Peptides against a protein of PDB entry 1LOE. Designs and how they scored, part 9

Target 1, 181 residues: chain A of PDB entry 1LOE
Amino acid sequence: TETTSFSITKFGPDQQNLIFQGDGYTTKERLTLTKAVRNTVGRALYSSPIHIWDSKTGNVANFVTSFTFVIDAPNSYNVADGFTFFIAPVDTKPQTGGGYLGVFNSKDYDKTSQTVAVEFDTFYNTAWDPSNGDRHIGIDVNSIKSINTKSWKLQNGKEANVVIAFNAATNVLTVSLTYPN
Target 2, 181 residues: chain A of PDB entry 1LOE as posed
Amino acid sequence: TETTSFSITKFGPDQQNLIFQGDGYTTKERLTLTKAVRNTVGRALYSSPIHIWDSKTGNVANFVTSFTFVIDAPNSYNVADGFTFFIAPVDTKPQTGGGYLGVFNSKDYDKTSQTVAVEFDTFYNTAWDPSNGDRHIGIDVNSIKSINTKSWALQNGKEANVVIAFNAATNVLTVSLTYPN

## One batch from the design tools (peptide; aimed at target 1 I71 F123)

Design b2_p25_4_s4 (made by RFdiffusion4, then SolubleMPNN; from b2_p25_4, 7 letters changed)
Fold by OpenDDE base, seed 3:
Structure b2_p25_4_s4 (fold): chain B 181 residues (1-181), chain A 25 residues (1-25)
Amino acid sequence: as target 1 above (181 residues)
Amino acid sequence: DGYKRIGFSATSNNSEIRIVSVSFS
């Protein structure tokens, strides 16, 4: 497989290696996926496709992504909806429905979606989210209904550091989230 | 196909969601 490596520490006004979708844009050197307004969806894709699977050998690529995010809600008691890091077909387009985080459109498993997402979900959707109602990190495979979740305590307005790693040999995806001291 | 795109996606009714930095390898 091909290898891809990139790093963006300042998001410029004309960030040519990103494809902006929905309301996503850059401002003040940051990527703003959403503003605090109703019914908004924003996405940004790395412009170059990633070769993650080799059809000839069957090999699947390893990857590691690290990022820092901020969720800034004027009302810390009512925060909707969250965001994902996701991997999707090259022609992926934003999806509607707030609870689907702009990525999915059903809680039903759909293998044709060919989409994997790590969600950072701040809003409890009774139809598919963990019954404890906690804000959570989830691993989503072809469905907004996570195959695994972990409770996460949002620190409103604070930077969180995330590392997501995929080991192809073990088929294990790991996620870590920390709020630095 | 073995090619995919990676990225971030968010929805909101009341939250500003920003990515400060990202790296991928």
Scores: peptide ipSAE 0.815, ipTM 0.975, DockQ to the pose 0.927
OpenDDE base, seeds 1, 2, 4, 5: peptide ipSAE 0.805, 0.810, 0.807, 0.813; ipTM 0.974, 0.974, 0.974, 0.975

Design b2_p25_5 (made by RFdiffusion4)
Pose (drawn by RFdiffusion4):
Structure b2_p25_5 (pose): chain A 181 residues (1-181), chain P 25 residues (1-25)
Amino acid sequence: as target 2 above (181 residues)
Amino acid sequence: YFSIGFSATGNAKIEVVNWSFSSTL
């Protein structure tokens, strides 16, 4: 049995238990992944590796993460590229920016990626996004093309509360985001 | 062993206000 847990309700100026990659930094008690600036990537990882599954027993971890996040765009129309919560190898580095969300490099399955991410995607990329063109939440496994999506209407500047849970018994990954009111 | 984290790209400001995680193997 192995458990890993943490909570950070207010981020401080020297959050030593996070690894920052790209433009990720903490400001005014928030974790800032990108400022409202063009062509940039920010990533932050929890510093401890987490044992998600075990090859000797074949057991896989149950887990839950929750967080509140804000997307603040200049207006409701010109908004790119989005935001991900991801599970990646211990040595993960930033991948392709733009519509690949710092996490993937291809629309095709890439076995060497070894990452699954839940995306909160705010920009329609014709090449791989749901053709309806809506902003959406997706589950990505080793590809930027989501295996599953759900349209989501972005509320600019508002707090969204998200819970992502994985039940090892069913292998169900559930994602809930709620806007207050 | 794996890592968890957040990533963002584009032209909008993206912030995480709070965060919690728990796992059990």

Design b2_p25_5_s1 (made by RFdiffusion4, then SolubleMPNN; from b2_p25_5, 11 letters changed)
Fold by OpenDDE base, seed 1:
Structure b2_p25_5_s1 (fold): chain B 181 residues (1-181), chain A 25 residues (1-25)
Amino acid sequence: as target 1 above (181 residues)
Amino acid sequence: TKRIGFSATGNSEVRIVSVSFSSVL
């Protein structure tokens, strides 16, 4: 059995177990992925690699993650683009910005990406997002075009609690989001 | 072997307040 676990309740200025990419950084004990400026990508990776799939046995790890996030937009009517929790190859680097959320490069399925993401998408991209135009949670497998989505009502500047769980036996990924206040 | 993380883009401030993770293979 291989296990990986970690918890960060305060993000320090010298957070040794994170790899910061793009404009990601820590301030006021928070991980700040982006500031309210255009055309940026900010990422942070947990520094320790995680063995999610065993090529010899075919076994896939069960995992659970929980996090609290805030999206703070200067204008509530103009919120772009969102963020993801993602799992990618260990040498992953920032990808295409904007609607690709710094994680993907195409709406076409690309197995070479080897990337799974849960997106919290605040901006409607007509080429791949659900046609209702709602802000949404999406499950992305090797593509920015989600395999499944659910509408989500952003509360600007408020903390949201997320739980993401993957059950390898059932191959089901579960996502929950709540605003406690 | 993978890494997990967060990624954001755009015109808003995106902050992660806390995170926990656990995996079992």
Scores: peptide ipSAE 0.840, ipTM 0.980, DockQ to the pose 0.950
OpenDDE base, seeds 2, 3, 4, 5: peptide ipSAE 0.836, 0.836, 0.839, 0.838; ipTM 0.979, 0.979, 0.980, 0.979

Design b2_p25_5_s2 (made by RFdiffusion4, then SolubleMPNN; from b2_p25_5, 9 letters changed)
Fold by OpenDDE base, seed 1:
Order: sequence, then C-alpha cells, then structure tokens
Structure b2_p25_5_s2 (fold): chain B 181 residues (1-181), chain A 25 residues (1-25)
Amino acid sequence: as target 1 above (181 residues)
Amino acid sequence: TKRIGFSATGNSRVDVVSVSFSSTL
C-alpha cells in the first residue's frame, strides 16, 4: 500500500510544498490564483508527485481531497472564467487561459493530455458548456468539455467547501460543494 | 505519476483557503 497525504490550513509566503505557476502566489495566508485582472492564469501544484496509477498491475489509487475556495468578482453578473482542481503529469505547465481554465487546450478528447479536472465554471462557453448556460461543476477528462456537469449557484465572495472522492473499485468520482454560511 | 493542483483564470479574485488530500494505491 502506497499512501500520500498532505494538509495546508494556512498558506505561508514561502510555502515549500507548492509549485507556483503563472500568477499564483500566497498572501494573507491564502493561495491566490487570480486577481481581478484580465487574461491571467494562476496555478499551484503540490510539489510531491502522486502515484495514481500503477502501470505494472493496472491498479488505480483511491483518493479524497477537501478544500475551501472563494471566487470574488467585482461584478457578480460578469464572472469569468472559473476555478479547477486537477491531476496532471508531473511536468504540467499552464495551458490555455480563458474558458480552458489554464488546464486544457481542446474541447476534443485528447488522451495525450493525461489530465483530469473538476471545474467550477462561472462562464458560459457556447462551444462546449451545457446549453442551459448555468454556472456548473464539471468533471473533465482530457478535454475542457466535461463528461458530466451539474448546475451550481455561485455565492460571490463566499467560502465554498468542496469534497472530491475517487473510488477506484467503482471508477466513480464524486464531488460535493456547500456554502456553510 | 501525477501532480495535483489548482488553477484559475479570468477577471475575479480566486483564493484557496485550505486543502487536504489523501491517496492510497
């Protein structure tokens, strides 16, 4: 059994177990991915690699993650583009910005991406997002076009609590989001 | 072998306040 775990409750100015990419940085004990400016990508990676798949046995890891995030838009009616939790190759770099959330480059399935993401998408992109135009949670596998989505009501400036769990035996990824206040 | 992370784009302030992670292979 191979186990990896970590917890960060306060993000320090020199957080050694994070790799900051794009405009990502820490301030006031938070990880700030983006500020209220146009055309930016901010990312942060946990520095230690995670062994999710064993090529010899085909075994896939179970995992659970929980996190709290805040989207604070100056205009609640103009919120772009979103936030995502992702799992990608160890050498991953920021990808296309805007509606691709800095994680993907295509709406077409691209197995070479080797990336899975849970998106919290605040902006409707006609080319790939659900036609109802709702802000949504999406599960993305090698594409910005989600394999499954669920409508989500953004509470601007409020802390959202998220739990993501993957059960390898059932191949099911579950996502929950709550606003505690 | 993978890395996990967070990403955001756009015109809003996006913060992560806390995180925990556990995986078992």
Scores: peptide ipSAE 0.839, ipTM 0.979, DockQ to the pose 0.944
OpenDDE base, seeds 2, 3, 4, 5: peptide ipSAE 0.837, 0.836, 0.838, 0.837; ipTM 0.979, 0.979, 0.979, 0.979

Design b2_p25_5_s3 (made by RFdiffusion4, then SolubleMPNN; from b2_p25_5, 9 letters changed)
Fold by OpenDDE base, seed 4:
Order: structure tokens, then sequence, then C-alpha cells
Structure b2_p25_5_s3 (fold): chain B 181 residues (1-181), chain A 25 residues (1-25)
């Protein structure tokens, strides 16, 4: 069994185990991906590659990730575009911004993307988002068009606690989000 | 082999406050 684990309880000014991309940076012990000053793309990758798939056996890793995030919009009723946790090739770079969340380039399934994301989508994009227009959590596989979504009520400026777990035996990914306060 | 991380876009401040990960292969 190969195990990989880490925990970052605060983000320091010299957070060497992160690769910052776009406008991502650390300040005040947080990882800040975007600021409320312009439309931007901000990303950060854990610097060590994760062995998620064994090419010899075909085995896929079980994993659990937990994180807390905050979306703080200057206007609670004009919040764009969203936030994602993603798994991508080691050489991944920022992709299309806006509704593509800096992670994808198409609503069409593109296996060459080799990217899975859990999106916390605050902005309705007519071309691919659920027609009810709700902010939502989505599971994205090689496409910004989610394979599954669930409505989510953004609490502007509040910390959301997320747990994402993947069970390789069942091929099921679970997502939970809570606002404890 | 993959990398994991976070991305955000748009007009709002998006912060990650904490982050943990564990995998078994």
Amino acid sequence: as target 1 above (181 residues)
Amino acid sequence: TKRIGFSATGNSRVDVVSFSFSSTL
C-alpha cells in the first residue's frame, strides 16, 4: 500500500509546498486565489505529485481531502465565477478563465484534459450549468459541464468546510459542504 | 501521477483557509 498525506492548517508567506499560478498567493495565513478587484484566475497546486493511479495494476487510489474555503464577494448578488478543487496532470497550467474556472477549456468531454474537479460554482453559465440557475456544487470530469450537480447556498464571507472522498472500489466520489457558523 | 490543487476565477475574493489530503493506493 502506498500512502500519501499532508495537512496545511495555515498558509505561510513562504509556503514552499505549493505551486502558485495566476494570481494565487498567500497572505494573512490564507491561500488567496482571487481578489475582488478584477476578473482573474488564481490557482495553487500541492507541489508533490500524487500517485493516484498505478499503471501496472490499474488500481486507483482511495482518497479523502478536507478543506475550508471562503468566497467573499463585494456584491452578494453578483458573484462570479467560482472555486474548484481539482486533480490534473502534473504539468497543469491555468486553463480558460471565467466560467471555465481556470481548470477546463470546453464543455465537451475531452479525455486529453485528464482532469477531475469539484466545482463550487457561483455563476450561471447558460451553455452548461443547471437550468435552474442555482449556485451549485458540481463534479467535473474532463469538461466544465458537470456530470452531477447539487444546489448550494453561498454564505458570502463565511467559511465553508468541505470533505471530498473517493472510493475506488465503488468508483464513487462524495462531496459534503457545511457552514458551521 | 497527478497534482491536486485549487482554482478560482472571477470578481470575488476566494481564500482557502486549510487543506488536508490523504490517499491510499
Scores: peptide ipSAE 0.849, ipTM 0.981, DockQ to the pose 0.928
OpenDDE base, seeds 1, 2, 3, 5: peptide ipSAE 0.848, 0.848, 0.847, 0.848; ipTM 0.981, 0.981, 0.981, 0.981

Design b2_p25_5_s4 (made by RFdiffusion4, then SolubleMPNN; from b2_p25_5, 10 letters changed)
Fold by OpenDDE base, seed 4:
Structure b2_p25_5_s4 (fold): chain B 181 residues (1-181), chain A 25 residues (1-25)
Amino acid sequence: as target 1 above (181 residues)
Amino acid sequence: TKRIGFSATGNSRVDVVSVSFSSVL
């Protein structure tokens, strides 16, 4: 059995176990991915690689992650584009911005991406998002077009608590989001 | 072997306040 765990409750100015990409940085003990300006991409990776799949045995890891995030939009009627938790190849770099969330490059399935993401999507892209136009949580596998979505009501400027769990035996990924305040 | 990460795009401030992760292989 191989176990991996980490926890960060306060993000320091010299957070050595993170790899910052794009406009991502730390300030006021938080990880800031984007500021309130258009056309930015901000990312951060946990520096240590995670062994999620063992090619020798075919085993896939069970995992659970919990995090708290805040989206603070200057205009609640014009909120773009979203926030993403993702698992990607170790050499991953920022991808297409805007509606692609800096994680993907296509709405078509692209196995070479080797990327799984849980999106918290605040902007409706007619080409791939659910037709109801709702802000939503999505599960993305090698494409910005989610394999499953659920409507989500953004509470602007409030902390959202998220739990994501993956059960390898059942191949089920669960996502929960709550606003405690 | 993968890396775990966060990403955001657009016109809003997006912060991560805390994170924990655990995996068993």
Scores: peptide ipSAE 0.839, ipTM 0.979, DockQ to the pose 0.943
OpenDDE base, seeds 1, 2, 3, 5: peptide ipSAE 0.839, 0.837, 0.836, 0.838; ipTM 0.979, 0.979, 0.979, 0.979

Design b2_p25_7 (made by RFdiffusion4)
Pose (drawn by RFdiffusion4):
Structure b2_p25_7 (pose): chain A 181 residues (1-181), chain P 25 residues (1-25)
Amino acid sequence: as target 2 above (181 residues)
Amino acid sequence: SNFLKELPEKVRVGFSATGNAEITV
């Protein structure tokens, strides 16, 4: 049995239990992944590796993460590229920016990726996004093309509360985001 | 089949963002 847990309700200026990659930094008690600036990537990882499954027993971890996040765009129309919560190898480095969300390099399945991410995607990329063109939440496994999506209407500058849970018994990954009111 | 078995036993978790909007957690 192995458990890993943490909570950070207010980020401080020297959050030593996070690894920052790209433009990720903490400001005014928030974790800032990108400022409202063009062509940039920011990533932050919890510093401890987490044991998510075991080859000797074949057991896989149950887990829950929750967080509040804000997307603040210049207006409701010109908004790119989005935001991900991801599970990747211990040595993960930033991948392709733009519509690949710092996490993937291809629309095709890439076994060497070894990452699953839940995306909160605010920009329609014709090549791989749902053709309806809506902003959406997706589950990505080793590809920027989501295996599943759900349209989501972005509320600019507002706090969204999200819970992602994995149940090892069913292998169900559930994602909930709620806007207050 | 469990898709987490495509990953190593030990992983890191995190957040990533790109684009033209400010994204905070």

Design b2_p25_7_s1 (made by RFdiffusion4, then SolubleMPNN; from b2_p25_7, 7 letters changed)
Fold by OpenDDE base, seed 4:
Structure b2_p25_7_s1 (fold): chain B 181 residues (1-181), chain A 25 residues (1-25)
Amino acid sequence: as target 1 above (181 residues)
Amino acid sequence: MNFLKELPDYVRIGFSATGNSRITI
């Protein structure tokens, strides 16, 4: 198996290994994905392709990634829609906005999407989100309808730490989210 | 089946966000 490890710590205007799409941009220290406006999509991709698996050998990568995020909502009780960490074809472009988070186009499984995402979903979409209405972390495979979810309590304006790890042997993706004190 | 096999061999990774909140990575 192959191991892929990466982290996101700091960004700046001189960042040259990012592909910005939609509203995504960098500031002095951070990557900003949105302009706090509905019906827009902001994305940023690492420009270097990653060998995630080998279709000839069947070998699948293990990976670990970590990052921090801040969601700063004007109204803590009206927060939409969230963001994803996603893995997609090299030529991926922004997809449907809103509840589709700019990554997917359907709640139905679509193998042609060839996209996997970890969503941090702040808005309840009745058609596909967990019925409890909780903000949640979800694992999405070729669909905005998550194959698994975990409730998550948003702390508006606070920095969260995230670790995402995939174990190829077990086919288990682990997502850890903490708000450090 | 390993769900990463749903992907192409070579991929790009990134972040995508929508909505009414400022989201910063």
Scores: peptide ipSAE 0.785, ipTM 0.971, DockQ to the pose 0.845
OpenDDE base, seeds 1, 2, 3, 5: peptide ipSAE 0.780, 0.782, 0.782, 0.781; ipTM 0.971, 0.971, 0.971, 0.971

Design b2_p25_7_s2 (made by RFdiffusion4, then SolubleMPNN; from b2_p25_7, 10 letters changed)
Fold by OpenDDE base, seed 1:
Structure b2_p25_7_s2 (fold): chain B 181 residues (1-181), chain A 25 residues (1-25)
Amino acid sequence: as target 1 above (181 residues)
Amino acid sequence: ENFLKLLPDYVRIGFSATGNSRVDI
């Protein structure tokens, strides 16, 4: 079947098509999801709806997105709760905070969530995270309990480069993270 | 099945963070 492809580049502080939710905000220098305070949820959405697939034709989009993020914890040994890239219904609102990353509400699969996320999880939640306790990258489909995870070493205060790509033909989501500096 | 088909035809993408740390994108 014919496919559609789109690419979304890094979100910057000068981005004019963002929807901020929760504690998210921007200045000339930064786009900040959360400040270093407890019990916050911050989100930023690309305002334009994306036609990710066509239920009439079965056509599914390919996509590539790249961005950077910084997690700067006052205490490198106590970093909660994480950062997430997500795809959700157009009217999505902040969900449960803490270990649910503001994106999900349950560790049980919930098809009505209709949300896919790539988590960069810094805090071990015994109920659903990998038992080794490692900080990790996870792919989440309709649940905070990842369908796949990989250990990730946080570099506190350092800028991470991320590329997320989806290949519709193979149904494979690829995530890469590097610390260039 | 292609797991994007678990989503609505039209979606928004975004970023989220929670917790006790400053998170910038």
Scores: peptide ipSAE 0.810, ipTM 0.976, DockQ to the pose 0.776
OpenDDE base, seeds 2, 3, 4, 5: peptide ipSAE 0.788, 0.805, 0.795, 0.797; ipTM 0.973, 0.976, 0.974, 0.975

Design b2_p25_7_s3 (made by RFdiffusion4, then SolubleMPNN; from b2_p25_7, 8 letters changed)
Fold by OpenDDE base, seed 3:
Structure b2_p25_7_s3 (fold): chain B 181 residues (1-181), chain A 25 residues (1-25)
Amino acid sequence: as target 1 above (181 residues)
Amino acid sequence: ENFLKLLPDYVRIGFSATGNSRVTV
């Protein structure tokens, strides 16, 4: 289909097919990517591959995905490293280095990565993050260095609602985040 | 060019987190 929609809420192991990587796991209530332990990486992938575009026809999918997430840091003054939604090759594997958010491995553009991510970055990395030092939402294309960013105020321990939409006609990815409560 | 064309035709989507906080979806 031209339009793909994902609605991600609370789910257990039998509610949808997931591939867990690193420290990621699920309960009946939530998917937990990481615990409050230093130097952890956790990922979860939808097991079903998605036809995101067709190289034969040139057609590109539109999509909308919505989900919630919570970052709960023991110390609000030291929140590392962040959370991402990402699109990657089917055989994608978790990456090391906390600042790379488990998705990338370089600030340099690498077309072979073939990975797009929306980052919700809570930790300032001098080498690639916006110089204002703000926590931010970023759009990452084949690099942890975002092509665009917007400041974001983390509400520690609160549930954020996210909507990510891609319009193929305009080639625009839209990200919205709200704290409804 | 549409930047999704930088990806394979078929992909997986997912979530990732790193660091010292409990991150849940």
Scores: peptide ipSAE 0.803, ipTM 0.976, DockQ to the pose 0.854
OpenDDE base, seeds 1, 2, 4, 5: peptide ipSAE 0.799, 0.793, 0.800, 0.798; ipTM 0.975, 0.974, 0.975, 0.975

Design b2_p25_7_s4 (made by RFdiffusion4, then SolubleMPNN; from b2_p25_7, 8 letters changed)
Fold by OpenDDE base, seed 3:
Structure b2_p25_7_s4 (fold): chain B 181 residues (1-181), chain A 25 residues (1-25)
Amino acid sequence: as target 1 above (181 residues)
Amino acid sequence: MNFLKELPDYVRIGFSATGNSRISI
């Protein structure tokens, strides 16, 4: 199996082989997906395709990716909607509807989506989010309705560290989130 | 069954955000 590792910290003017979609852009310091305005969608993709699995052999890649993020909400009482790290077909396009985080378009499982995402969801959508109303991390497979979630406390304006690891042998996706300071 | 098999053999990875906040990576 193949092991893929990404470390995302800062981006430079060369955009580091990123495909920007919607309102996404980069500065010398950060990749900014959305601005503090309503009804925006912003995405950024690594331009190079990744061989994530082999349908002939059944072999599946392992991967680890790490990044930092900041959510800076102008109103801490109304933080919408969140973001995802996602894996999708090479020709993937932004989706509409804020609650779908720009990735999905259904709460029902749709195999044709062919998309997996780790969501960092700051807004409660009654139709599909955990009933406790907590902000949460979720694992999404072909649906915005997560197959598993864990509560997460947003620290507005603060930098969080994330590590996402997939173990193909165990079929376990691990997500760790910490606020180092 | 491995849930990555829900994907095509070749994919792109990235980030996606929506809403009313400044979200940066």
Scores: peptide ipSAE 0.790, ipTM 0.972, DockQ to the pose 0.866
OpenDDE base, seeds 1, 2, 4, 5: peptide ipSAE 0.787, 0.782, 0.784, 0.786; ipTM 0.972, 0.971, 0.971, 0.972

## One batch from the design tools (peptide; aimed at target 1 S66 F85 N171 S176)

Design b2_p26_2_s2 (made by RFdiffusion4, then SolubleMPNN; its pose is not in this set)
Fold by OpenDDE base, seed 5:
Structure b2_p26_2_s2 (fold): chain B 181 residues (1-181), chain A 26 residues (1-26)
Amino acid sequence: as target 1 above (181 residues)
Amino acid sequence: MTYNLSHTLSDEEIRSLPENVRIGFA
């Protein structure tokens, strides 16, 4: 069973600003999501909404977040689907599990999804993942099929420092994952 | 070791999002 734990510095120690959906839980310093059963979904939402764009003016906001995650995949042949960061409607609910990461429902572009995600994908889904079969980082826009991907070598059990930023001046979404060593 | 990935979102893709969103993890 693959276990994903993550820490985001902006969350308080009491974790009262988290909305849990599924089997997620907190420790003193980490959020933990367990994929004990495939197609089950555990999610955690930050409770405070973010105003990301304005329909009246058309203005778009910059966005940046940083967090640390750890993936424990003790069995390379029995892994879950990885870790996912997402931006979704305030009333978002868990979506299709398994390869859809609990965030999407289709490999086809569906604007009604209203969801952008960054996946750190540890499981190869033949139907939509890069054909080389590599574990990968993906940017997902209204679809589980990534609009762009990069091969990524998981360092099992090691902390990955992630920065995800959206630049409103350029419309560029950037992802940076760093292993300290 | 650092991995970088980027993508330029279209205006249509941006406007497909709600004005107000929540961030989450799964």
Scores: peptide ipSAE 0.724, ipTM 0.971, DockQ to the pose 0.686
OpenDDE base, seeds 1, 2, 3, 4: peptide ipSAE 0.715, 0.690, 0.696, 0.719; ipTM 0.970, 0.967, 0.967, 0.971

Design b2_p26_2_s3 (made by RFdiffusion4, then SolubleMPNN; its pose is not in this set)
Fold by OpenDDE base, seed 5:
Structure b2_p26_2_s3 (fold): chain B 181 residues (1-181), chain A 26 residues (1-26)
Amino acid sequence: as target 1 above (181 residues)
Amino acid sequence: ATYTLSHTLSDEEIRSLPEYVRIGFA
């Protein structure tokens, strides 16, 4: 069973600003998501809404977030689907599990999803993942089929430092993952 | 090791999001 734990500095120690959906729990410094059953979904939302764009003015906001995650995949042949960061409607609920990461419902572009995600995908889904079969980072826009991907070598049990930034001036979404060593 | 991935979103893709969103993890 693959276990994903992550820490985000903006979360308070009491974790009262988290909305849990499905399985998941907190320790003193980490949020842990466990996927014992492939089709079950565990999610956590930051409670405060973010104003990402304005329909009246057309203005789009910059966005930056940073966090640390750890993936434990003790069995390379029995892994979950990885870790996912997402941006979704304020009333978002868990979606399809398994390869859909609990965030999407289709590999076809569906604007009604209203969801953008960054996946750190540890499981190869033949129907939509890059054909080389590599574990990968993916940017997902209204679809589980990534609009862009990059091969990524998981360092099992090691902390990955992640920065996700959206530049409103250029419309560029950037993901940076660093293993310190 | 550092891995960087970037993509330019279209205006349509950006406007497909709600004006107010929540961030989450799964």
Scores: peptide ipSAE 0.726, ipTM 0.970, DockQ to the pose 0.686
OpenDDE base, seeds 1, 2, 3, 4: peptide ipSAE 0.718, 0.689, 0.698, 0.723; ipTM 0.969, 0.965, 0.966, 0.970

Design b2_p26_4 (made by RFdiffusion4)
Pose (drawn by RFdiffusion4):
Structure b2_p26_4 (pose): chain A 181 residues (1-181), chain P 26 residues (1-26)
Amino acid sequence: as target 2 above (181 residues)
Amino acid sequence: TYTLSDVVDLKFLPEKVRFGFSATTS
C-alpha cells in the first residue's frame, strides 16, 4: 500500500514542492501557467513521483485531484489554447505548444508519449477538435485528438472547480467542472 | 456543472509518474 497526498490552498512565492517548466511561476498566491501573452507554454509538476500501478501485482491506484482554476482572456471571443491536468513519465518535458497544449506532438496515437491528460480546450483546431467548433473538456490518451469530449461554455475570469477521479475497479476516469451559480 | 467520463487503462504508463498542469497560448 502506498499513498501520496498533498494540498496547496494558497501558492506561495517559493513553492519548493513544484517543478516549473516553461513560464510557470507563482504570483499573488496563485499558480500562473501563462500570462495573457502570445505564443507561450507554462507547466508545473508536483515534485514527488507517484506510484500509479504496480507490475508485480498488476494493481492500479485509485486517485482524486481537485483544483480551482481561472482562464482570463481579453474578451470572450479571442481565447487560445487551453489548459490540461496531465499524468506523464517522471521525466516529462514540455512538448509542442499552441493547440497541442505543451503535452502532445501529434494527432495520431503515439505510444512513446505515455501521458493521459484532461484538457480544457478554448480554441478549435479544425484538424482534430470536435467539428461543432465548441470549447470543450476532453480526455486525451497519447494524442491531442480526444477519445471523448463534452462542450463547455467558458465563463471568462470566473473560478471553475474541477474534480478528476480514477476508480481502479472500473477504470473509469470521471471529470467534473462546476461554475458557481 | 459539466461532466465527462470514459474507461482508461493506465497500464500503458510507467509504474511511477508525475502529475502536472500545462497551458499554452497562440

Design b2_p26_4_s1 (made by RFdiffusion4, then SolubleMPNN; from b2_p26_4 with Y2V D6A V7T K11T K16Y F19L)
Fold by OpenDDE base, seed 2:
Structure b2_p26_4_s1 (fold): chain B 181 residues (1-181), chain A 26 residues (1-26)
Amino acid sequence: as target 1 above (181 residues)
Amino acid sequence: TVTLSATVDLTFLPEYVRLGFSATTS
């Protein structure tokens, strides 16, 4: 039985208005994406659109975002399916659930997705996840199959501080995750 | 700290986007 919940306790330094989708909701400044029930998809979007690049000038924005998330699962060996930060069209809607994390619909590159995601993947999907079976952080471009991954050891019930930065000069997206001690 | 990076050309995105979070259970 799936009993994993995903929550965000901090949304960065600034208070943001959120658009909730699926099972996502907020209570007392805590964003709960999923409750500890099966077959759920929960999403939340920052309501303000971001001008990420300009087609006339070719300029791309630098950005840094930070948040703190918590995964709670009574059974640490059965934690599904995962959590993502994503960048998508302003009218984005929940996509395929389960291993697709509510963000993608294919393991094959699909340019029509127009989505970049940073996944914190807690469940091994043999069809596309790294063969070592580790829980991992991944960077996804128009596909649930990550262009790069790194093993990450989940600490159940603990707050993970995440910083995601994009350097427009280098086109490098960087993710850092820390469990404070 | 776990760090991960990748090179991504964001110009395939719409000029205006939204940032968000998503999670699933099964």
Scores: peptide ipSAE 0.784, ipTM 0.975, DockQ to the pose 0.676
OpenDDE base, seeds 1, 3, 4, 5: peptide ipSAE 0.778, 0.740, 0.776, 0.779; ipTM 0.974, 0.968, 0.974, 0.974

